# Peptides against a protein of PDB entry 5H65, part 18

Target 1, 294 residues: chain A of PDB entry 5H65
Amino acid sequence: QYLERTPLCAILKQKAPQQYRIRAKLRSYKPRRLFQSVKLHCPKCHLLQEVPHEGDLDIIFQDGATKTPDVKLQNTSLYDSKIWTTKNQKGRKVAVHFVKNNGILPLSNECLLLIEGGTLSEICKLSNKFNSVIPVRSGHEDLELLDLSAPFLIQGTIHHYGCKQCSSLRSIQNLNSLVDKTSWIPSSVAEALGIVPLQYVFVMTFTLDDGTGVLEAYLMDSDKFFQIPASEVLMDDDLQKSVDMIMDMFCPPGIKIDAYPWLECFIKSYNVTNGTDNQICYQIFDTTVAEDVI

## One batch from the design tools (peptide; aimed at target 1 H41 Y270)

Design b1_p23_2_s1 (made by RFdiffusion4, then SolubleMPNN; from b1_p23_2, 10 letters changed)
Fold by OpenDDE base, seed 1:
Structure b1_p23_2_s1 (fold): chain B 294 residues (1-294), chain A 23 residues (1-23)
Amino acid sequence: as target 1 above (294 residues)
Amino acid sequence: SEEELSQLLQQLIELHKKWEEEE
């Protein structure tokens, strides 16, 4: 894709929709705090959602932990089950179901666990030892996903979420449709369970200035702009630092804008109705900072 | 769709407003 570079002053005078290539300085950006920029996005309904906080997950799993696993659903051809009773006043029942590959229990690094009645802490501990963890509950005839407000799949520190609006959940036995029961690709798991997976995205507003004009543009990107996955950044301090460094490079504090580096990027203009107000909005697309810094 | 895109952009605008208020 090739576009001739257009000055911001010219863009600001033009009708939408259009695409532009620009060269501008990042005068400022929002939000300043990285965790506020990371959202979940549905690729189908385009709803933006907050990434659930630890407290939100605690509530969900605490509620799930009050339920007793159904004995009838244990030990199927798909999984072997083990039940624990916690050593607390309540004697909580926890069921862990080890998904088998062709009737054989795989190694931990290839094993998917279905956990029923686990707390967030317990789930996190298990996710560090096994390939994947799915929080589940006992349904009428089969195990089912616990709650789409919680991750449907946890792999290490990565939490995979599904869209409540677009998903039509299917029972756990549908995992049988997966040929490969070792790698546990999130998209495949989602498909088997009728889940539309949400995408982690960076959402920011950039104020761009090329000396001819000032333009505000939105950034919504999963992994291209920073070359850092939004899905991993919240759980990785080094990645967070990297993003911060990039932003500091483009918008260094205490430095005059004249000394800022130039950012080359593509932007799209859109007509948007905001209440009773019609306005033109701009969005950055197909841009990678590593390639576009001059 | 265009409608979905519009909805997305509206969400972005609202987020921006929130950020402006918080900072």
Scores: peptide ipSAE 0.318, ipTM 0.842, DockQ to the pose 0.824
OpenDDE base, seeds 2, 3, 4, 5: peptide ipSAE 0.315, 0.215, 0.165, 0.056; ipTM 0.841, 0.781, 0.741, 0.692

Design b1_p23_2_s2 (made by RFdiffusion4, then SolubleMPNN; from b1_p23_2, 9 letters changed)
Fold by OpenDDE base, seed 3:
Structure b1_p23_2_s2 (fold): chain B 294 residues (1-294), chain A 23 residues (1-23)
Amino acid sequence: as target 1 above (294 residues)
Amino acid sequence: SEEEKSQLLKQLIELHKKWEEEE
């Protein structure tokens, strides 16, 4: 619905909760580093988490690589298995399970791989050649997801994560419930495996100034604000540059605020109690930045 | 709900504090 534009000075005097349409300049924002603004959000428990770094993933996969694949779990109706022994001093065994569609191996661009005992480097190499990769481990009776601290699904350069708190993991054979074993839709995979998928979000604090007042508002958005998916930005240099350009446009360095472009957005106010402190907080919603604001 | 949003905002407040300390 349509909201009338309200000056910040008026908003600052009003009780929460309310919704507003505003026009203000972006005086400043935090964090300044893009990678610090990208978080994972659970839609159920609303926990915000950091996106794991490469070093974190290395540790997880190294730990997984210390386990030997169980021979009893190889070559089922769901997948065909191939095992490699590395030429390193330890002779590490890596198992790759090719998921079949109705007993037939799909083409590489439609094939899901289950990787057991692979390093991050090896997993990344395979993800570039096949449709999807799931890091797994040998359970007692079936293959299982390796660790929710790592991606449950890798498609190209996109890492899909699940919530540890809200997920109730099921064994890999539950992928049999999927009728289509060629497209590998992340939500479908998650549902089959009992995973609550996390959402990539941009998280920032905007200091907004319209000349009548100054207001801090939080941005938490997946793909609408920048028209760039938060899920893809960390792995794409061009997308990162685009976001940086947008932020530089609204908050140009070395320029006085009087020359800043106007930002039109919607904000919601909320009452928040943190310990003994009661405060009103503001969050941006349903907002897309446009170039015509300049 | 408003309560759910309040809990989320508490996390955002903590992140903001962290960012202020780092900058």
Scores: peptide ipSAE 0.434, ipTM 0.894, DockQ to the pose 0.833
OpenDDE base, seeds 1, 2, 4, 5: peptide ipSAE 0.415, 0.418, 0.426, 0.424; ipTM 0.889, 0.889, 0.891, 0.891

Design b1_p23_2_s3 (made by RFdiffusion4, then SolubleMPNN; from b1_p23_2, 8 letters changed)
Fold by OpenDDE base, seed 5:
Structure b1_p23_2_s3 (fold): chain B 294 residues (1-294), chain A 23 residues (1-23)
Amino acid sequence: as target 1 above (294 residues)
Amino acid sequence: SEEEESLLLKQLIELDKKWEEEE
């Protein structure tokens, strides 16, 4: 898209909604800690949510582990089941269900595991070995997803989450609708199970200054701005470093703003009523920093 | 929709306030 560059001083005087192309310096940004900027966003209801922490997941899986797998739900046409009894004092039962592709067990790296009664550590170990894991529980007639507060799908180090508000969960047997039971595409799994997938997003506030004026603009972006997926950044030190480097480039510490590089970006203005306050807000859109550095 | 965008922006405003308090 093409828009004529508009100075911030002019933008600040205009009514919303409007779209602008700007050239400004990043005076400052919030939050400074990258992990605080990573959120989950529902594309349907548009709620922002925190990414669950390990401690949160521990509790959920611990609770799930208190439930005994239902024997009648083991070994179906969809999956083969194996049961372990832990050697702890309680003798906890853990069920792992190996999903079959047309009645045949696929290769381990292509096999989806349904884990029932596993702890976070156990689930993580299995996800590292088999790649795709779904935490489940025994329902009345079928296995069911354990809890949308936890990942509905774990692939390696990637946690896929679903929206509690927008999802209408279906039983595990609905995975039968998937023609390909080897790749386990998150969106396909979600669709089969009635889950609305949440998307990882970077959420930041940029203070932009072009010398004529200063305005704050929000950034909510999944993978375009940094050309780095928000879904992967939390579990990848190199990606974290890259984001930090980009931010340091635009907003270098210890030097004056006069030496900052120029950032070209698109912003949209909005009328927002927050309680009794009416204000104009700005959001960055359709911007990639790698292409916008001048 | 405007309502959806408004909801999102309201959430962003709230987050921004929290971040300001932390700084």
Scores: peptide ipSAE 0.392, ipTM 0.883, DockQ to the pose 0.858
OpenDDE base, seeds 1, 2, 3, 4: peptide ipSAE 0.385, 0.387, 0.379, 0.392; ipTM 0.880, 0.881, 0.877, 0.882; seed 1 fails the geometry check

Design b1_p23_2_s4 (made by RFdiffusion4, then SolubleMPNN; from b1_p23_2, 12 letters changed)
Fold by OpenDDE base, seed 1:
Structure b1_p23_2_s4 (fold): chain B 294 residues (1-294), chain A 23 residues (1-23)
Amino acid sequence: as target 1 above (294 residues)
Amino acid sequence: SEEQQSQLLKQLLELHKEWEKEE
């Protein structure tokens, strides 16, 4: 896609919708904190929601950990079950279900665990040791996903979330429909369980200035703009530092804007109606930040 | 299959032992 570069002053005078190529300086951006810019986006209903905080997950899993696993649901053709009783005063029962592939247990690096009654800490420890973890609970006739407010799948440090609005949860036995029970592709797991997976996205507002004009542009991007996955950034300090470095490069603190590097990007204008007020807004699209500033 | 199960159980037991130490 080729567009001629248009100065911001010209863009600001034009009606929406239109697409532009621009060269501007990043005067400022919001939010300033990276964790505030990472959201979950539903590709179907398009709702944006916050990534659950550790505290939120603690509550969910703590509640789940108070429930006793149903013995009737243990050791099925799909999974083998192991029950642990904690030594604490509460004596919690934790059920770990190892999903089998055609009746055979896979290696740990290919194994999906269904965790029933585990705390966040315990679940995280398991996810670091085994390939995949699904927090579950005992349903009436089968194991079920614990809660869509928590990850439906944890792989290492990656938490996969589902949309409450668009998902119609199905029982765990529906994992039988998966041909490959070793790789545990998140989308496949989601489909089997009736989950619409949410997408991690960076959500930011850029104030752009090219010397002719100033406009605010909205950024919603998963992995293209920074060439860093939004899905991994919250759990990886190095990736966080990389994003921070990029932002500091384009918007360096303590210096005048005249010394800022130029940012080349594509923006599209669109109309927004807020009550009786009609406003033209701008969104960054199809843009990758170059490693070298021009 | 038995070997695979044994390995998984061993790893699980190791984790469980670690949990018990923390409790």
Scores: peptide ipSAE 0.215, ipTM 0.828, DockQ to the pose 0.012
OpenDDE base, seeds 2, 3, 4, 5: peptide ipSAE 0.214, 0.132, 0.205, 0.126; ipTM 0.828, 0.733, 0.822, 0.734

## One batch from the design tools (peptide; aimed at target 1 L48)

Design b1_p24_1 (made by RFdiffusion4)
Pose (drawn by RFdiffusion4):
Structure b1_p24_1 (pose): chain A 289 residues (1-273, 279-294), chain P 24 residues (1-24)
Amino acid sequence: QYLERTPLCAILKQKAPQQYRIRAKLRSYKPRRLFQSVKLHCPKCHLLQEVPHEGDLDIIFQDGATKTPDVKLQNTSLYDSKIWTTKNQKGRKVAVHFVKNNGILPLSNECLLLIEGGTLSEICKLSNKFNSVIPVRSGHEDLELLDLSAPFLIQGTIHHYGCKQCSSLRSIQNLNSLVDKTSWIPSSVAEALGIVPLQYVFVMTFTLDDGTGVLEAYLMDSDKFFQIPASEVLMDDDLQKSVDMIMDMFCPPGIKIDAYPWLECFIKSYNVTQICYQIFDTTVAEDVI
Amino acid sequence: EETEEEELEKANEILEMKARKEAE
């Protein structure tokens, strides 16, 4: 009834901060390599970070495999422990600690594992069969998180990361403070270990063109615009194909802008200290499947 | 490719500054 759209030439003449409903074509976008759009964002210090690569994580887990699990930290009231020996793996030993709920191991889909000396591949397989996995090492007096460079929790396809700057790391026995040992809410796990969780976000720069003007608008969101979770997309081939197709739909490579579909959205202007723009309250996924 | 990286880095810095400003 009152749906009206503001041309870009009118927006460029106005001061910030304001909000606009617009319709424009996506002339171009960054990043050209879409996997680089997935960033980690700390809600406490607002710092943006790259997600560690497989090679980075492999280095951490292989380095963890050189250390011997300490028998003094095995079989507590919090967890049962089991050590596996290996052959042709530089004498590697793998320790898996099964976390108990009130002195009883829960079902595998509710059971959290702590693992010393495991590979990324093994941890990912364990994450399918069990509730979740925390990479750990034998500290002086207690099990401790392996490294904040690696995920503090792997749950399903989500690798949860914590902020190195904002976190004050606590040892594993502090998991006793969790209300139960079956739900394993990632924010609750992070609080018990003194970790400030990072948030996954898609970060992209859109160049919008409606024929009256041109404008650069940022995309920064976790799951609204694509209806694809940023927290899952790096570990899910289907979700990656969906992002590829949506961006190929709005901005196909090689063909002209005349043939592109229109992008209906809101944008908000703001002062940085020059005026910048950002997409908000917008989803392409509700009308596109 | 280097130019695109520099622009992406700048965009990240702007977004950080915005988020810090909104938090005040």
Fold by OpenDDE base, seed 3:
Structure b1_p24_1 (fold): chain B 294 residues (1-294), chain A 24 residues (1-24)
Amino acid sequence: as target 1 above (294 residues)
Amino acid sequence: EETEEEELEKANEILEMKARKEAE
């Protein structure tokens, strides 16, 4: 249904929940840093969590690398295995398993690698050379996903994460359920392994002002608002620049708000109870920012 | 702790192994 434009002053007087179309200026926004605005969101439990930093991943993979690959789990019908010993003093063992499609190794650009004992640096290098990489560990009877605190799937520079709360992990052999073992769709991999995939989202708070009133609106969006995927922005400098440019356009530094462009968006109101306090909050939805200043 | 060179070498070895298996 078509929503008529409503001034903020009128919205501020109304009960929730309701949906509105508004035209307002972006007075300010938080957080100011892009990397702080990108979060992981679970579609089931709705938990928001931080995207792990490189340092966090380093620790996880270092811990994983202290474990020796189980020789009994190598070379199954699902995958062919190769073991390397590092040249460093520790002689760390790294196992790589190449997943086969119906017993046949696919081409490198279609091949899924399971890596056991690899460092973050090694995994990143491999992910740039192979189609897909899953960090794994040796379980009792099968390979298992290493840790849900790390990506369950890496494709190029994209890290796919799963929800620890909602996932019920299954062993690697469950990848056999996938008919096509050349196109490694993240959702299919997640389903096979019992993972609830997390969604990358932009999370921001906008202070909106249309001259009649001021309200704060919450933005949680994956790819619609900026027309840029939150899943790719952290690893792409050009995308980061684009987002920064958009935000600078709406909130130009050193300029008075009177000169700010107008933002047209949809917001929904909702009730939030915090103890004895009942508050009406607002969330931006179904909104794409236009390149043209209106 | 491996050097970047050692890590790259390992990655290349993996690629070579994969290539050999594909040729089989």
Scores: peptide ipSAE 0.034, ipTM 0.723, DockQ to the pose 0.013
OpenDDE base, seeds 1, 2, 4, 5: peptide ipSAE 0.033, 0.032, 0.032, 0.033; ipTM 0.702, 0.714, 0.696, 0.680; seed 5 fails the geometry check

Design b1_p24_1_s1 (made by RFdiffusion4, then SolubleMPNN; from b1_p24_1, 12 letters changed)
Fold by OpenDDE base, seed 2:
Structure b1_p24_1_s1 (fold): chain B 294 residues (1-294), chain A 24 residues (1-24)
Amino acid sequence: as target 1 above (294 residues)
Amino acid sequence: SAAEEEEYEEALKKLEQILKKEAE
């Protein structure tokens, strides 16, 4: 859609909801630290969650490792199982289940592993060797996802999370519904297991100033604004540097706002009710800054 | 322990080899 540029002073006088094209300077933004701006968002209930810290995951997997794998659930038509017993960890048992494709074990780079009793370190090692890893536990009749507070799927360095509120978990045998068990698409895995996948998003508040007025605009974006996936940025130093460079370019420290570059973006206004007070808020949408800068 | 980790890693390597052979 074509939108004419509207000055902020005019926007501030108008009722919501409306869409605008603006040209403004980024006076300031929050949060200043990149890792604080990356959140998990549910597309269904719209809840925002923090990305779990490594320490949080350690606790979850440590707790999971206290439970012994059920021998009755090993070696099904869906997967072949291997179990290890530790010598010095009070006999901790770790079970790895290799998901088969039509009864045949696939290549490691196409193989999904189900891990029971594994530590974060062990899971990470496995994810580097195999296509995907799902942390699981022994249920009454089948393997089940360990905990939605942990990733339901790990692919390399990418952790996929599910919404606790919106998900209705199904047992691991529901992976049988997948015809292709060599390409483990996160959305397909989630659907099979009754998981509503969370989306990594950049969450920031921009203070925009075009010389006619000042307004705060909310940014919630997965990969369009920076042309960098929020899902990958936390695990990639180069991507982090790129985001930091972009933000420093638009909002350089130590210089006056008059020297800041102009940012062109789309914003939408919307009404928010806080008790008896009605407030108009603004959100950035359909905006890519990386392409405009290059 | 370091010894247990090494054993686990070796086991994983062996499993990878098995998977490759079975897929061929």
Scores: peptide ipSAE 0.050, ipTM 0.724, DockQ to the pose 0.012
OpenDDE base, seeds 1, 3, 4, 5: peptide ipSAE 0.033, 0.042, 0.033, 0.033; ipTM 0.683, 0.724, 0.684, 0.679; seed 3 fails the geometry check

Design b1_p24_1_s2 (made by RFdiffusion4, then SolubleMPNN; from b1_p24_1, 14 letters changed)
Fold by OpenDDE base, seed 5:
Structure b1_p24_1_s2 (fold): chain B 294 residues (1-294), chain A 24 residues (1-24)
Amino acid sequence: as target 1 above (294 residues)
Amino acid sequence: SAAEEEEMRRADEELEKLLKQEAK
């Protein structure tokens, strides 16, 4: 994809939609805090959602933990079940279902655990120990996913979320459709359970200035712009530092804009209607920072 | 396999310990 460089002043005069290659300085950006820029995006309905916070998840799992596992749903051909009773005044029951591969229990590092009645803390500990964890609840005839407001799959530090709007949840027994019950690919799990997986994305607004004009463009990107996955950045301090360093490079604090590096990027214009008002907006696309700093 | 089952058994025991610790 080759486009000639166009000055911002010329772009600002043109109708949308169009694509441009620009060379500009990043005057400013928002949000300033990295964690505020990470969102969940549905590839189907295109809605953006906030990444649930620990407190939000805690509430969901606490609620789930108040429900007693149904004994009738334990020990099926798909999974072996074990029940623990917590040593507290409430005697909370926690069920862990070990998913079998062709009737055989796989290695622990390849095993999918279905957790029923676990707290956030317990689930997190288990996800760090075992390959994959799905929070579940007892349905009428089968185990079901606990809540799409919580991760449908946890693998290590990665939380996989599904879209409430686009998903049509199916019961846990639909995991039988998976031929390979050891790898537990998130997309495959999602498909089996009728889940439309959400994507982690960076969402930022850039104010660009090339000396001829000023233009505001937004960035929505999962892993290309920073060459860092949005899905991992929240759980990795080093990745966070890397992103911060990149942004500081473009917008060095305490330095005049004249000293800022030039950014080469692609932007596309599009029309937005707000009531009776029509405006042109801009989005950054197909841009990698590491390759575009001049 | 027997080896896999043994590993799972060990994992189960570890899991039980973990849950007991969390309950404390």
Scores: peptide ipSAE 0.040, ipTM 0.685, DockQ to the pose 0.010
OpenDDE base, seeds 1, 2, 3, 4: peptide ipSAE 0.024, 0.025, 0.038, 0.037; ipTM 0.624, 0.635, 0.688, 0.668; seeds 1, 2 fail the geometry check

Design b1_p24_1_s3 (made by RFdiffusion4, then SolubleMPNN; from b1_p24_1, 16 letters changed)
Fold by OpenDDE base, seed 1:
Structure b1_p24_1_s3 (fold): chain B 294 residues (1-294), chain A 24 residues (1-24)
Amino acid sequence: as target 1 above (294 residues)
Amino acid sequence: DEEEEKYYEESLKILETILKQESL
């Protein structure tokens, strides 16, 4: 879809909604901290929420660790169970359930673990040794997902979250519906458990200046703009550095804007009503920042 | 069957190491 380049001064005079191609300098951006720019987005209800902090997860898993696994739920056709009792004064019970594929235990690189009573640290360590980990608890008649405030699935360093508003949780035995019990595709797991998976997104506000005018444009993007997945950036130092480098390239600190590189992007205008006030806002779309800046 | 048992034992050892405790 071809759009002619339009100067910002012209855009600022036009009614919404419209789409534009622009060439502008990134005068500034918010938030400045990468962690603050990564959010969870529901594709169904469109709610944005914060990625839970480590402290939030610690609380959830600590609470889960106070619960005793139900013996009657151990060792089903779906999974083999093993239980430990910690040697500390707390005597914490930890149950790990190995999900079987057609009655056979898969190799660690294909194995899904269900864990009851694990700490965040333990769960993270397990996710590094096995394909996938689901934090669970003993329900009335079956194992259940522990809490949607925590990841429903952990694969390596990736935490998969579900929408509390849109999800209708089903018991763990619904994993039986999965034909492939080796790859553990997050969307398939989510579907089986009645979870609407949340999407990691970068959420930023760019102040753009092309010398004719200045406007603020909203960025909500999962992996296109930076060519870096928002889902991986928080747990990967190299990816974080890459994003920082990109932002520093477009908005270098300590120099005048005249020396800033030009950013070419697409923006769309839209109307927002705030009470009695009508405002035109702008959003960046279908834009990938190039490694080479002209 | 033997391979499965061996895998299971290895998995338990990994878990014991991570959980810093012996299995019941």
Scores: peptide ipSAE 0.228, ipTM 0.774, DockQ to the pose 0.010
OpenDDE base, seeds 2, 3, 4, 5: peptide ipSAE 0.199, 0.205, 0.222, 0.196; ipTM 0.767, 0.770, 0.774, 0.762

Design b1_p24_1_s4 (made by RFdiffusion4, then SolubleMPNN; from b1_p24_1, 13 letters changed)
Fold by OpenDDE base, seed 1:
Structure b1_p24_1_s4 (fold): chain B 294 residues (1-294), chain A 24 residues (1-24)
Amino acid sequence: as target 1 above (294 residues)
Amino acid sequence: DEEEEKYYERALKELEILLKKEAE
């Protein structure tokens, strides 16, 4: 879609909603720290949530580790189970269930593991050796997802989360409905288990200035703006550095705005009502800046 | 506990090996 460039001074005088193409300088942005800009967004209820910290996950998995795996739920048609007892004083029992494909164990790189009583460290190690890991607990008649406050699926370094509000959890045996038990597509796993998956998004506020006017524009984007997935950035130092470099390029510290590069982007205006106060807000859309980074 | 960590690592490796054998 082609739009003619519109100066900010003209945009600021117009009613919403409208779409614009602009050329402006990034005067400032917030939050400044990358980890604060990455959120989880529910596509259904639109709730924004914080990504759980390592400490939060440790607590959840520690609590899960206090529960003993139910022997009756081991070795079903869906999975083969391996149990061992840790050497610590508590004698923690850990159960790992290897999900089978049509009764056959797949290769490790295609295998989904269900884990009971595992620590965050152990789960992470497993996720590096196998295709996917799901933290689970023993339910009354079947294995159940451990907790939606923790990832429902871990693939490599990617943690997939579900919405507590919108999800209606189903037992692990519902994975039987999946035809393909080798690729373990997150959306398919979520659907089978009754989970509404959350989306990683960059959430930022940009202050844009083209010399004719200044406006704030909201950015909520998963992977288009930076051409870097929000789902991967928290676990990859190189990706973090890349985002930082991009932001430093457009908004270099210690330099006057006159020397800033121009940013071309699309923004849309929309009306927001807060009580009796009507305000026009702006959101960045369909914009990629990574192509401008050399 | 360093000893515990080593134990877990060995156990996980063993599980991986077992799975590979079952798949062959």
Scores: peptide ipSAE 0.074, ipTM 0.718, DockQ to the pose 0.012
OpenDDE base, seeds 2, 3, 4, 5: peptide ipSAE 0.042, 0.067, 0.038, 0.038; ipTM 0.694, 0.711, 0.680, 0.690; seed 3 fails the geometry check

